# Peptides against a protein of PDB entry 1EBD: the designs that were tried, part 100

Target 1, 138 residues: chain A of PDB entry 1EBD
Amino acid sequence: KASYEGKVAAEAIAGHPSAVDYVAIPAVVFSDPECASVGYFEQQAKDEGIDVIAAKFPFAANGRALALNDTDGFLKLVVRKEDGVIIGAQIIGPNASDMIAELGLAIEAGMTAEDIALTIHAHPTLGEIAMEAAEVAL

## One batch from the design tools (peptide; made by RFdiffusion4, then SolubleMPNN)

Design b2_p25_7_s2 (from b2_p25_7, 19 letters changed)
Fold by OpenDDE base, seed 4:
Structure b2_p25_7_s2 (fold): chain B 138 residues (1-138), chain A 25 residues (1-25)
Amino acid sequence: as target 1 above (138 residues)
Amino acid sequence: SVAERRAARAGALAAFEAAKAAAAA
């Protein structure tokens, strides 16, 4: 957030049209396993009255995670039931800090779970877990 | 387009907030 706002400020100083235009700010804890979140948590959405589905997929079912013997944790998508739009995501597990960026992009772009489910992810990768969770949300 | 989907999402959220406010009135 601060870095992005700094870029906006720099662009404004340089005479370029710019505005703060973000919907989701990622939060990362570089622990073992890593933790990452962007957008709504499930309970947060529920507390605001948003009808959501929480689609959870474990790393224990991910081929790359199994190959790496690093299967702790999960990916959770928080999907608005009305239109399938992704409004939040949480990852606990290997490479969560980098993997959250795909989901941040999806949220910022107004993508649906179907958009991710229909995106081919390389096999075998940790990133496939996003596709798997998206399929759960369908 | 991506821009259209983003705009639609923003609109849906705005509509939800309006409905929530109406329900609380």
Scores: peptide ipSAE 0.025, ipTM 0.372, DockQ to the pose 0.027
Fold by OpenDDE base, seed 5:
Structure b2_p25_7_s2 (fold): chain B 138 residues (1-138), chain A 25 residues (1-25)
Amino acid sequence: as target 1 above (138 residues)
Amino acid sequence: SVAERRAARAGALAAFEAAKAAAAA
């Protein structure tokens, strides 16, 4: 957030029109395991009256996580039931701090769970867990 | 396209917020 806002400000100062235009701000905790979140939490969405699917997939079932012997945690997608649009994501586990960026992009782009499910992720990678969670939401 | 999906999402969110506001009135 701060870096992006600084970039927008710099562009404005340089005489190039720019605007802050974001929907989702990521939050990261560099603990062990790492924690990352972007967009809505499940309960937050429910409290606002949004009917959602919480699609969860564990790192214990991810091939790369198994190979790394680091299988604690999960990825959760918060998907709006009406249209399948991803409105939030949480990751607790290996590389969560970096992996959240893909999901931030997905939310900003208005992507659906189907969009992620149909995106090929390299095998075996931690990133596949996003695809797996998206499939759960279908 | 990505841009079209983003626009559609924005519209859907706006509609939802409007409906929520109407329900709370």
Scores: peptide ipSAE 0.024, ipTM 0.404, DockQ to the pose 0.027
Fold by OpenDDE base, seed 3:
Structure b2_p25_7_s2 (fold): chain B 138 residues (1-138), chain A 25 residues (1-25)
Amino acid sequence: as target 1 above (138 residues)
Amino acid sequence: SVAERRAARAGALAAFEAAKAAAAA
C-alpha cells in the first residue's frame, strides 16, 4: 500500500514543474561542519499547506561519528504525514556533501521513510544516520 | 527553465545558510 501511495504521489509531483525543479536541486555548503539539503525545508512545506513530520537524528548518537570524534550536527527528514513520502532532507555534519545523494535519490524515486528504515546500512558508518532518522518518522 | 532552476537553487542555499544558525541537534 505504501509503495502504491508513493507512486501516486510521484505522479502528482510530476504534474507540477516548479515543485519538480526544486526537489531535484541539491544545495551544499562546504563549511565546517558541512551543510547539505535537497527538496523541501520544513517551513516551506508548512507554508504550502503540507502536513509534515520533521524527523531529526543527531550525529552525537551515531557510532561512526563517535569513533571519528566528529559528532556535531544532525540529519533531518521532511516526511509528508499523509503517506510517509520523503519530500525533503537536510544534513549538517560530517560528510554531509556526499551523504545527501542517497536522500536525493530517495526523494526522486518517491520513497517513504519506511523504505529507508528497512534498507540495511553498513555498521558502523555515518550513513546509518539516514536509517535512524527514517525510523524516527515511523 | 535554466533561469528558474538557478533561482530555486540560490533560494534554497540562502535559506539553508540562515538555518545553519540552528545547527543544534
Scores: peptide ipSAE 0.039, ipTM 0.554, DockQ to the pose 0.017
Fold by OpenDDE base, seed 2:
Structure b2_p25_7_s2 (fold): chain B 138 residues (1-138), chain A 25 residues (1-25)
Amino acid sequence: as target 1 above (138 residues)
Amino acid sequence: SVAERRAARAGALAAFEAAKAAAAA
């Protein structure tokens, strides 16, 4: 957020029209395990009257996480039921701070759970968990 | 709105931290 707003300010100083325009702001805690979030939490969506499906997939079921012996946590997708659009994601687990970027991109682009489910992720990788969670949401 | 979501995030983040603790236990 701060870096993005700094970029907008720099563009304004340079004489270019720019505005703060984003759908989702990521939040990261570099703890062990790492914690990352972008977009809606499930309860936030419900409080706003959005009917959602919360699709959760554990790192304990991910091949790369098993190979790394680092299987604590999960990935959760928050998907709007009406149209399957991803509106939020939370990750607790290995490499969450980097993995959240894919989901931030998906939210900003208005992608659906189906879009991610049909995207091939390299095997074995931690990133496959996003594909697996998306499949759960279908 | 984005602004409203940011304002509400603080409470939701607390719940997320609780979930993190449970997942790591």
Scores: peptide ipSAE 0.019, ipTM 0.463, DockQ to the pose 0.017

Design b2_p25_7_s3 (from b2_p25_7, 18 letters changed)
Fold by OpenDDE base, seed 4:
Structure b2_p25_7_s3 (fold): chain B 138 residues (1-138), chain A 25 residues (1-25)
Amino acid sequence: as target 1 above (138 residues)
Amino acid sequence: SVAARRAAREGALAAWAAARAAAAA
C-alpha cells in the first residue's frame, strides 16, 4: 500500500495523471510458516452481510509441499456465493508471501473461482494450491 | 472473445465494489 501510494504521488509530481484505485491490499507476516492475506477474511465478509463460500485446501495435499517436507498450513479463498467472485484469500504456509500476489491479481481483476480453477498451474508447484482451493469453491 | 471476457471481469469488479459499498453503509 505505502509503496503504491508513494508511486502514485511520484507520478503526480512528475506530471503524469495517476490515481489510487486498488480494490485489495495484501498483508504479509514473514514468519515460519509465512502468513499472507488479501481482501476479506471469511468472518469480515459475514459480519458485513456478504454470503460467502470459504474454500480451504491444505498444503499437506500439495505435491510440491510434500516434496519439500513443508506441509504446514493451507490456502483459503473467500468467494462471494452469488457470482463466484473472489473477494479474499489467506495463505499460511511455504512461500505464502509471494503466492498471495496471484490472488491479489485475481481480486483486482474481478476474477471468479472458476477463472483460477481453469488456469493451468505448473506441476508440481506450491501455486497449484490456488487451483485446488478454487475447485473446492465450485 | 477476449474482449467479452474483459467486459465480464470489469462487470465482476464493479459488482465486488458495489457489494463492499453496500456492506459499509
Scores: peptide ipSAE 0.057, ipTM 0.575, DockQ to the pose 0.032
Fold by OpenDDE base, seed 3:
Structure b2_p25_7_s3 (fold): chain B 138 residues (1-138), chain A 25 residues (1-25)
Amino acid sequence: as target 1 above (138 residues)
Amino acid sequence: SVAARRAAREGALAAWAAARAAAAA
């Protein structure tokens, strides 16, 4: 957040148009398991009256997580029901701190769950869980 | 473009807020 705000300020000082958008600002806790979040939590969206799908997929069903014997947790996508646009994501589990970046990019770019579901992910990887959760939202 | 998709997202979310405000009035 601080680095992003600094970049926006620098762009403004240089006379370039820039806007602060906090929708895709990640939050990470380097615990065991790691926790990461970006955009809306499910309850935040509901409190604002946004109709959402909360699509969840467990690491216990991910091939790479099984091979690593590190299967605690899940990935959750918060998807706006009217058009399938991803508005939030949460990860609790292995490598959550790095994996949240894909979902931050997806939210920033206004992507849908279908966009992630139709993106080929390498096999076997932890990252496949994003694709699996996106498929749940369809 | 990414900018156009961001604008569409924000516009849709703002429309939700406006609709709720109108319903509460």
Scores: peptide ipSAE 0.024, ipTM 0.512, DockQ to the pose 0.028
Fold by OpenDDE base, seed 1:
Structure b2_p25_7_s3 (fold): chain B 138 residues (1-138), chain A 25 residues (1-25)
Amino acid sequence: as target 1 above (138 residues)
Amino acid sequence: SVAARRAAREGALAAWAAARAAAAA
């Protein structure tokens, strides 16, 4: 957030049109396992009256995580039932701090679980867990 | 398009927020 706002401010000072236009701000904790979140938590969405699907896929079922012997945790997508739009994501596990960026992009772009499910991810990679979680949401 | 889906998402979230605000008033 701060870096993005700083860039917008710098562009404005330089005389370039720029605006702060974000929907989701990622949060990262560089713990072991790493934790990352963007957008809504499941319970937050429910508390606010949004009907959601919480689609969870474990790293224990991810081929790359198995190969790395780092299988703790999961990816969770928070998907609005009405239209399949992704409104939040949480990752606990290997490389969560970087992997959250794909989900941030998906949320910012108003993508659906189907959009991610239909995006081919390389196998085996940690990143394909997003596709697997998206398939759970379908 | 991606832009259209983004707009739809933003609209839906805004509508939700407005509905909640109205219900709380």
Scores: peptide ipSAE 0.020, ipTM 0.397, DockQ to the pose 0.028
Fold by OpenDDE base, seed 2:
Structure b2_p25_7_s3 (fold): chain B 138 residues (1-138), chain A 25 residues (1-25)
Amino acid sequence: as target 1 above (138 residues)
Amino acid sequence: SVAARRAAREGALAAWAAARAAAAA
């Protein structure tokens, strides 16, 4: 967020019209395991009256996580039930700080869970967990 | 199944590409 706002400010100073316009701001905690979030939390969506599917997939079921012996945590997608649009994601686990970027992109682009589920992820990777969670949401 | 949805999506993308090609001709 701060870095993005800094770029907008720099562009404005340089005489380029720019505005802060984003749908989702990622938040990361570099703990062990790492924590990352973007967009809506499940309860936050429910409190606003949005009917959501919360699709959760554990790192313990991911081939790369098993190979790394680092299987704590999960990825959760928050998907609007009406149209399948991804509106939030949370990750607790290895490489969560980088993995959240894919889901931030998906939210900003207005992608559905189906879009992620139908995207091939390399095997074995931690990133496959996004595809697996998306399948759960279908 | 996800496989059936993939096949349907690929078909839709092919149809879209064909429609655009036809419109550009």
Scores: peptide ipSAE 0.017, ipTM 0.396, DockQ to the pose 0.025

Design b2_p25_7_s4 (from b2_p25_7, 18 letters changed)
Fold by OpenDDE base, seed 2:
Structure b2_p25_7_s4 (fold): chain B 138 residues (1-138), chain A 25 residues (1-25)
Amino acid sequence: as target 1 above (138 residues)
Amino acid sequence: SVAERRAARAGALAAFEAAREAAAR
């Protein structure tokens, strides 16, 4: 957030039209477990009148999380129901701070839950949880 | 393409914001 806002401010000072788009800006808390979010929360989308599917998958069902003995938490996708476009994601669990980048990219690119569900993730990885959550949204 | 999907998302968001503003008046 702050680094991106600093770039937008620098561009504005340089005379370039620039605006801060908060839709794909990640927020991270480096706790144990880590917490990460990008885009809409489910309740935020509902409060704005967006019809959404909230797809949740637990780390306890992920093969890499089991192998690491670090299975607390989940990944949640917030998917717009009309067209399947991903508009938000939240992760609580191992490596959430890095894993949120894939979902930030997906949101920024206007990807659907189907686009992620059909993307091959390496096995076994924590990243497979994004694919699994996307499959839940279909 | 990724660019076409991005453009479609941006259009849908703008349409949603416009509809929300219209409903608030």
Scores: peptide ipSAE 0.023, ipTM 0.455, DockQ to the pose 0.034
Fold by OpenDDE base, seed 4:
Formats: sequence, structure tokens, C-alpha cells
Structure b2_p25_7_s4 (fold): chain B 138 residues (1-138), chain A 25 residues (1-25)
Amino acid sequence: as target 1 above (138 residues)
Amino acid sequence: SVAERRAARAGALAAFEAAREAAAR
């Protein structure tokens, strides 16, 4: 957040068009398991009156997580029902701090759950869990 | 395109915010 806001401020001072999209600012807690979030939480979206699908997939069903013996947690996509656009994501589990960047990119790009579901992920990887959660949202 | 989808997201959010504001009156 702070570094991004600093860039936006510098660009504005330089006379360049710049905007802060607060929806796609990630938050990370480097705990065990790691926690990461970007965009809307499911309940936050509901409280604001956004009709959402919360698509959840567990690391216990991810082949790489099983191979690493690190299967705690899940990925959750928060998907707007009207158009399938991803508006938020939460990850609790292995490599959550890095994996959130894909989902931040997806949100910033206005991608749908279908865009993620149709993206080829390497096998076996932790990142496949994003594809699996996206398929749940379809 | 990615740019078109981003614009569509921004438009949908703006429409939602406008609807929320209208409902709060």
C-alpha cells in the first residue's frame, strides 16, 4: 500500500495521470500458515449489497500441497454473480504471500473466474488452486 | 481485451455505487 501510494503521488507530482485502486491492494500476514487477501471479503461484499459467489478450494485437495505435507487452509475467490468478475480473493496456506499477486493482477485486469479457470497452470503447483477455485465459481 | 475488461469492471462498480447512493436516499 504505502509504496504504491508513494508511486501514485510521485506520478501526480510529475504531471502524469495516476489513480489509486484500493480494491486491488494486497494485505499479507507472514504467519504459519500465511494469510493473504486482496479486494473484497465475501461478507464485506454482501454488507455493501454486492451479490457474490464465494468459491472455496482447500489445499488438502492440491497435489503440490499434499507432496509438501502442507495442506492447511484454502483459497477463496469472491466473484460478482452478474458477470463472473473477480472482486476479491483470500488465501490461507502455503505460499499465500506470493500467490496473492496472480489474483491481484486478475482483479486489476477485470478478469473473470472463467479467465482463471481457462489459464493453464503448471502441474503440480500450489498455483493450480486458483484454477480449481475458479472452476468452483463457474 | 484486458483493457476492455478493466473498463467494464470500473463501469460496473460505478453503476453499483450509484445504485447504492440512490437506495440510501
Scores: peptide ipSAE 0.019, ipTM 0.431, DockQ to the pose 0.031
Fold by OpenDDE base, seed 1:
Structure b2_p25_7_s4 (fold): chain B 138 residues (1-138), chain A 25 residues (1-25)
Amino acid sequence: as target 1 above (138 residues)
Amino acid sequence: SVAERRAARAGALAAFEAAREAAAR
């Protein structure tokens, strides 16, 4: 956070508008599987000239999803390559509607993929998929 | 504004929903 705020301030002083407008407005579709999105989509970031990593992890590799017999879909993190800051997330799968709130918080706080990767999630949970996707982005 | 940001993402959301529907079939 503080490093990012310092960079944004320095870039603004240098005449570069570095406003990543973090739009942590969640969009949810209560379908089976559920869909949730917050922040940038990968293509939207590319269209705006943001160089991104799209880190994807499948629910089929999540221990809780396996235990629930609900392994369809994935989590995708959209990570800015320059500084590892998370600028978007998409979830298709179990509990996507609730899980998107963690990622919305991370985006609004200006957290990095490393910040999520180093956050201990309870085991076994669906939420661990955010940590796994963050590790893919490192 | 919040409304403008929602509108700007509407196309991307629709594409995401379509991709989900395709994956669920």
Scores: peptide ipSAE 0.020, ipTM 0.451, DockQ to the pose 0.016
Fold by OpenDDE base, seed 5:
Structure b2_p25_7_s4 (fold): chain B 138 residues (1-138), chain A 25 residues (1-25)
Amino acid sequence: as target 1 above (138 residues)
Amino acid sequence: SVAERRAARAGALAAFEAAREAAAR
């Protein structure tokens, strides 16, 4: 947040009209396992009256996580039921701190679960779990 | 397109914020 706001301010001072336009601020906890979140939590969306699908996929079913012997946790997508738009994501598991960036991009772009499900992810990768969770949301 | 979905999402968010503001009064 602060770094991005600083960039926008620098561009504005340089005579380039710019605005802070972000929808989702990522949050990371560098625990073991790592925790990352962006956008809505499932309960937060429900409390705001948004009808959501919570699509969850475990790292225990991910080929790369198995190869790393690090299979604790899951990825969760929070998908708006009306239009399939991804409005939040949570990751607990290996490389969660970096993997959340793909989902932050998807949320900012207004992408759907279908867009992620139809995106080719390399096999085997940890990132493939985003595709698997997106398929659960369909 | 992704751009069209982004625009639609922005409209939906604005409508939601307006409804939230109306409910808070």
Scores: peptide ipSAE 0.018, ipTM 0.431, DockQ to the pose 0.031

## One batch from the design tools (peptide; made by RFdiffusion4, then SolubleMPNN)

Design b2_p26_1_s3 (from b2_p26_1, 8 letters changed)
Fold by OpenDDE base, seed 2:
Structure b2_p26_1_s3 (fold): chain B 138 residues (1-138), chain A 26 residues (1-26)
Amino acid sequence: as target 1 above (138 residues)
Amino acid sequence: SVIELAAEEIARRRAALEAARALAAA
């Protein structure tokens, strides 16, 4: 966040149009397990009157997490019901700090849960959990 | 293609994982 805000400020000073879109700015806590978030939390969306689906999938059901013996936590997608667009994501678990980037990209691109569900994720990977959570949202 | 072969292998492995999940849930 701070680095991105610094970049936006530098671009503004240089006379380039730039804006801070806080919806797509990730937040990461490098704890054990790691925590990462981008976009709306479920309750934030509800408080703003957005009708959402919260789709949750646990690392305990992910093949790579099982192989790593690191199965604590989950991935949650916040999906707008009206059009299936992903507006938020939270990850608590292994490699959350890196995995959040895929979901940040999805939000910035205006992708739907279907787009992620139909994207082939390699097996076995932690990243498959994004696909699994997207399927839950369908 | 190489991509198609990889996709098929991923699908097979995923099916095996789903079967294992079903057994664990029983």
Scores: peptide ipSAE 0.012, ipTM 0.309, DockQ to the pose 0.023
Fold by OpenDDE base, seed 3:
Structure b2_p26_1_s3 (fold): chain B 138 residues (1-138), chain A 26 residues (1-26)
Amino acid sequence: as target 1 above (138 residues)
Amino acid sequence: SVIELAAEEIARRRAALEAARALAAA
């Protein structure tokens, strides 16, 4: 957050247009398992009156996670019911700190769960779990 | 194309994983 705000300030001083979008700023904890989040949590969306679907898929059902014997946790998508747009994502599990970037991109671009569900993810990979969670939201 | 061939292979492997998940849940 602070680094992003610093970049915005530097761009403003340099005379470039810039904006702060707090929704798309990721938060990462490098614990075991790793934790990562971007955008809304389910309860935050509900508290603001947004009708959402929380689509969850476990690493225990991911082929790469099974092969690595590292199956703790899940990926969760927070999807706005009105239009299927992804407004938040949380990951607890292997490689969460890197995997959150795909979901941050999706949120910033205004993508839907269908967009991710229809994106071909290599098999077997940890990243494939994003596609699986998106399918749950459909 | 290379992309099409890769997509087909991924689809086959995904179907196999889905079947394995179903078996494990039974």
Scores: peptide ipSAE 0.014, ipTM 0.327, DockQ to the pose 0.023
Fold by OpenDDE base, seed 5:
Structure b2_p26_1_s3 (fold): chain B 138 residues (1-138), chain A 26 residues (1-26)
Amino acid sequence: as target 1 above (138 residues)
Amino acid sequence: SVIELAAEEIARRRAALEAARALAAA
C-alpha cells in the first residue's frame, strides 16, 4: 500500500493522471499460516449488492502442499455471478504472501474464473490451488 | 479484513495446538 501510494503520488506530482484503487491493493499478514487478500471479501461484495460465488479449495487437497507437509488453510475466490469475473481472493496457507500476486493480476486484468481454470499451472505447485478454486467456481 | 482473517486462523491454530499439548501430556 505505502509504496504504491508513493508511486501514485509521484506520478500525480509529475503531471500524470493516476489514481489509487484500494480494492485492488493486496494485504498480507506474515503469520503462521500466512494470510493474504486482494479485492473483495465475500461479505463486502454482498453488502454492495453484488451477487457472488465464493469458491474455496483447501491446501489439504493440493499435491505440492502435501509434499511440503504444509496443508493448513485454503484459497477462496470471490467471483461475480453475472459475468464470472474474479473480484476478490483470500489465501490462508503456505506461500500466501507470494501467491496473492497472481490473483491480484487476474483481478486487475478483469479475468474470469474460466480464464484461471483454463490457465495451465505447473504440477505439482502451490499455485495450482488457484486453478482448482477457479474450477469450483464454474 | 485480512487482519481479521489472520486472527481467526491463528486462534484456530492455537486451539489445535493446545488440544495436542493436552493429549501429549495426558
Scores: peptide ipSAE 0.026, ipTM 0.461, DockQ to the pose 0.043
Fold by OpenDDE base, seed 4:
Structure b2_p26_1_s3 (fold): chain B 138 residues (1-138), chain A 26 residues (1-26)
Amino acid sequence: as target 1 above (138 residues)
Amino acid sequence: SVIELAAEEIARRRAALEAARALAAA
């Protein structure tokens, strides 16, 4: 966030139009396991009266996580029921800090759980967990 | 928040460790 805000400010000073008006700003804690979030938490969506599906998939069921012997945690997608649009995601587990970027992109682009579910992810990868969670949301 | 998420995970792990220690001591 701070890095991006600095870039926008520099571009504005240089006379280039730019804005920091994102739907979703990622947040990361580099703990063990790593924690990452972007967009709405389930409870935040509910508090705003948004009907959501919270689709959760565990790293214990991910082939790459098993191969790494690092299976703690899960990925959660927060999906708006009305149209299947992803409005939030949380990850606790291996590579959460990097994996959150895919979901940030999906949220900013207004993608649905179906879009992610139908996107081929390389096998075996940690990233497949996003696809698996998206399938749960369908 | 992501900080709360991390705190919740830490709390879960602590509870699990405490339970395991209690069982091992029995």
Scores: peptide ipSAE 0.027, ipTM 0.479, DockQ to the pose 0.037

Design b2_p26_2_s1 (from b2_p26_2, 11 letters changed)
Fold by OpenDDE base, seed 3:
Structure b2_p26_2_s1 (fold): chain B 138 residues (1-138), chain A 26 residues (1-26)
Amino acid sequence: as target 1 above (138 residues)
Amino acid sequence: SALDELLARASPRAREVYAVMLAALA
């Protein structure tokens, strides 16, 4: 794994008049590679005493990312061990700013890692990485 | 620097995301 510091180009956080009612407000940093997060970070969950699984899958193992020659980064799911519910997600890599929406929906709906693992994703797509990370959590 | 100014205006959540990114790429 090649290591280097990224540069922030811009930021965005979704706003909504009823945002207080939402658990999964996405945060996006338009850097290269892009960075996106929704819900809990792993350490935040641990600090609150939540027992979690951090399931990580690299873009280097994703067929579409390989075809695009854009394989830096990963997707991470933060899954509550008690019931398998997804409580957070982070994406660093291609199309992270758009892909975070699927995971935001999953968190708001109270979905489990199994729900995503059993959801068919088109092949080959970047979105398959969500399914792969979910399988790691099982 | 331009980056420092951008980070200064960023939300706490955005800065947190950036910190995670830097840790992952270190």
Scores: peptide ipSAE 0.122, ipTM 0.605, DockQ to the pose 0.037
Fold by OpenDDE base, seed 4:
Structure b2_p26_2_s1 (fold): chain B 138 residues (1-138), chain A 26 residues (1-26)
Amino acid sequence: as target 1 above (138 residues)
Amino acid sequence: SALDELLARASPRAREVYAVMLAALA
């Protein structure tokens, strides 16, 4: 499991109209566990000289994931240290393919980790992991 | 394997995502 040799079903990468230049296009691998990413990877940001905080929170510490007995993986937020703006996110775990949308929206809107941390997420839910990771970034 | 076959057909971006996440899990 640590080597992520999960079962793969499909891939999806969001497209956009040619006339629109979106900041963050999500990429999803429908594996078990699912894999999703939007915006910058941590190392990518560092390579471009962006000072970032990489905030990671494991599904093993998420109440809903525990209840579902599906706790492999984590959520990682890539946060620009200068202003706390979220510039990237990666998720490995249950429902990653859907949960990445919240973070894609946050990135496109220029939201901060604080914005996500202060957004009420129902407890316990898988989506709450975004809030938990955002709190780590504060 | 099914994983290898899908990765072979995957977009460069999808393979990048997988590689980064694999490294993060290690």
Scores: peptide ipSAE 0.140, ipTM 0.620, DockQ to the pose 0.038; fails the geometry check
Fold by OpenDDE base, seed 1:
Structure b2_p26_2_s1 (fold): chain B 138 residues (1-138), chain A 26 residues (1-26)
Amino acid sequence: as target 1 above (138 residues)
Amino acid sequence: SALDELLARASPRAREVYAVMLAALA
């Protein structure tokens, strides 16, 4: 409810061999709430001239988050308007450090928001928020 | 502060993510 500054406890960023050209390298901050990002930030994409949709969905509207009484934060998808391809994602909230993997996979595979929106997610789960945000981008 | 020290040791990418968090939760 009330605004607050998250506490950083630790950080992790995926390290990859230079010989492997990964498109989506996740960054995770093990704070409370957790933060995770992969691919483009919205403004970063705009600065590079990419026309994007920033689709945001709050944990306050997620069934599992409500059941856990842990509803701080949101998931944001950065979607290229031209073809609907997901080029970035940010998660601030419960289980962000693990949930970012789905979106990293999606970006690496060149998936669209529609692909995520049509992917069946178990109910109720925190992971459904990815589907909800993807639906916003459609 | 303890947080400042953590941020000083963090990667540039981690600091960027934290900045996004602060903007969202402030």
Scores: peptide ipSAE 0.076, ipTM 0.569, DockQ to the pose 0.037
Fold by OpenDDE base, seed 5:
Structure b2_p26_2_s1 (fold): chain B 138 residues (1-138), chain A 26 residues (1-26)
Amino acid sequence: as target 1 above (138 residues)
Amino acid sequence: SALDELLARASPRAREVYAVMLAALA
């Protein structure tokens, strides 16, 4: 592993124009490693008085990431404690720009951490990290 | 710099995401 490597790449984008009112607007920074977020950040939720669980899982423990020798970073789920609903997610690591879409869908649909944990993900894939993080939240 | 230009045209949310990344990787 030997420390993280950061590189600025092509662009930073949001999923939709600011004028469009969506609950979960993804934001992506095409850096190395990539960075993506949708919904609440942990501290943002806390500042608004939402009691949350921050469930974090590292790419270093993901089989596909290991196979790709690209294990920097993590996925974090922000889960509302009251009902287990996912209200935010952040990904720093390989393919974060695409992987954030699953979590955006989950948030828009009001899914719980349990829903994601019970969703079968192909093995081995980077996407399994969402399932693993969801299990941490349980 | 390339970073400055990227951040300048990024959305406020994207800049926030990048800040979180930098904090995590530093």
Scores: peptide ipSAE 0.095, ipTM 0.593, DockQ to the pose 0.042

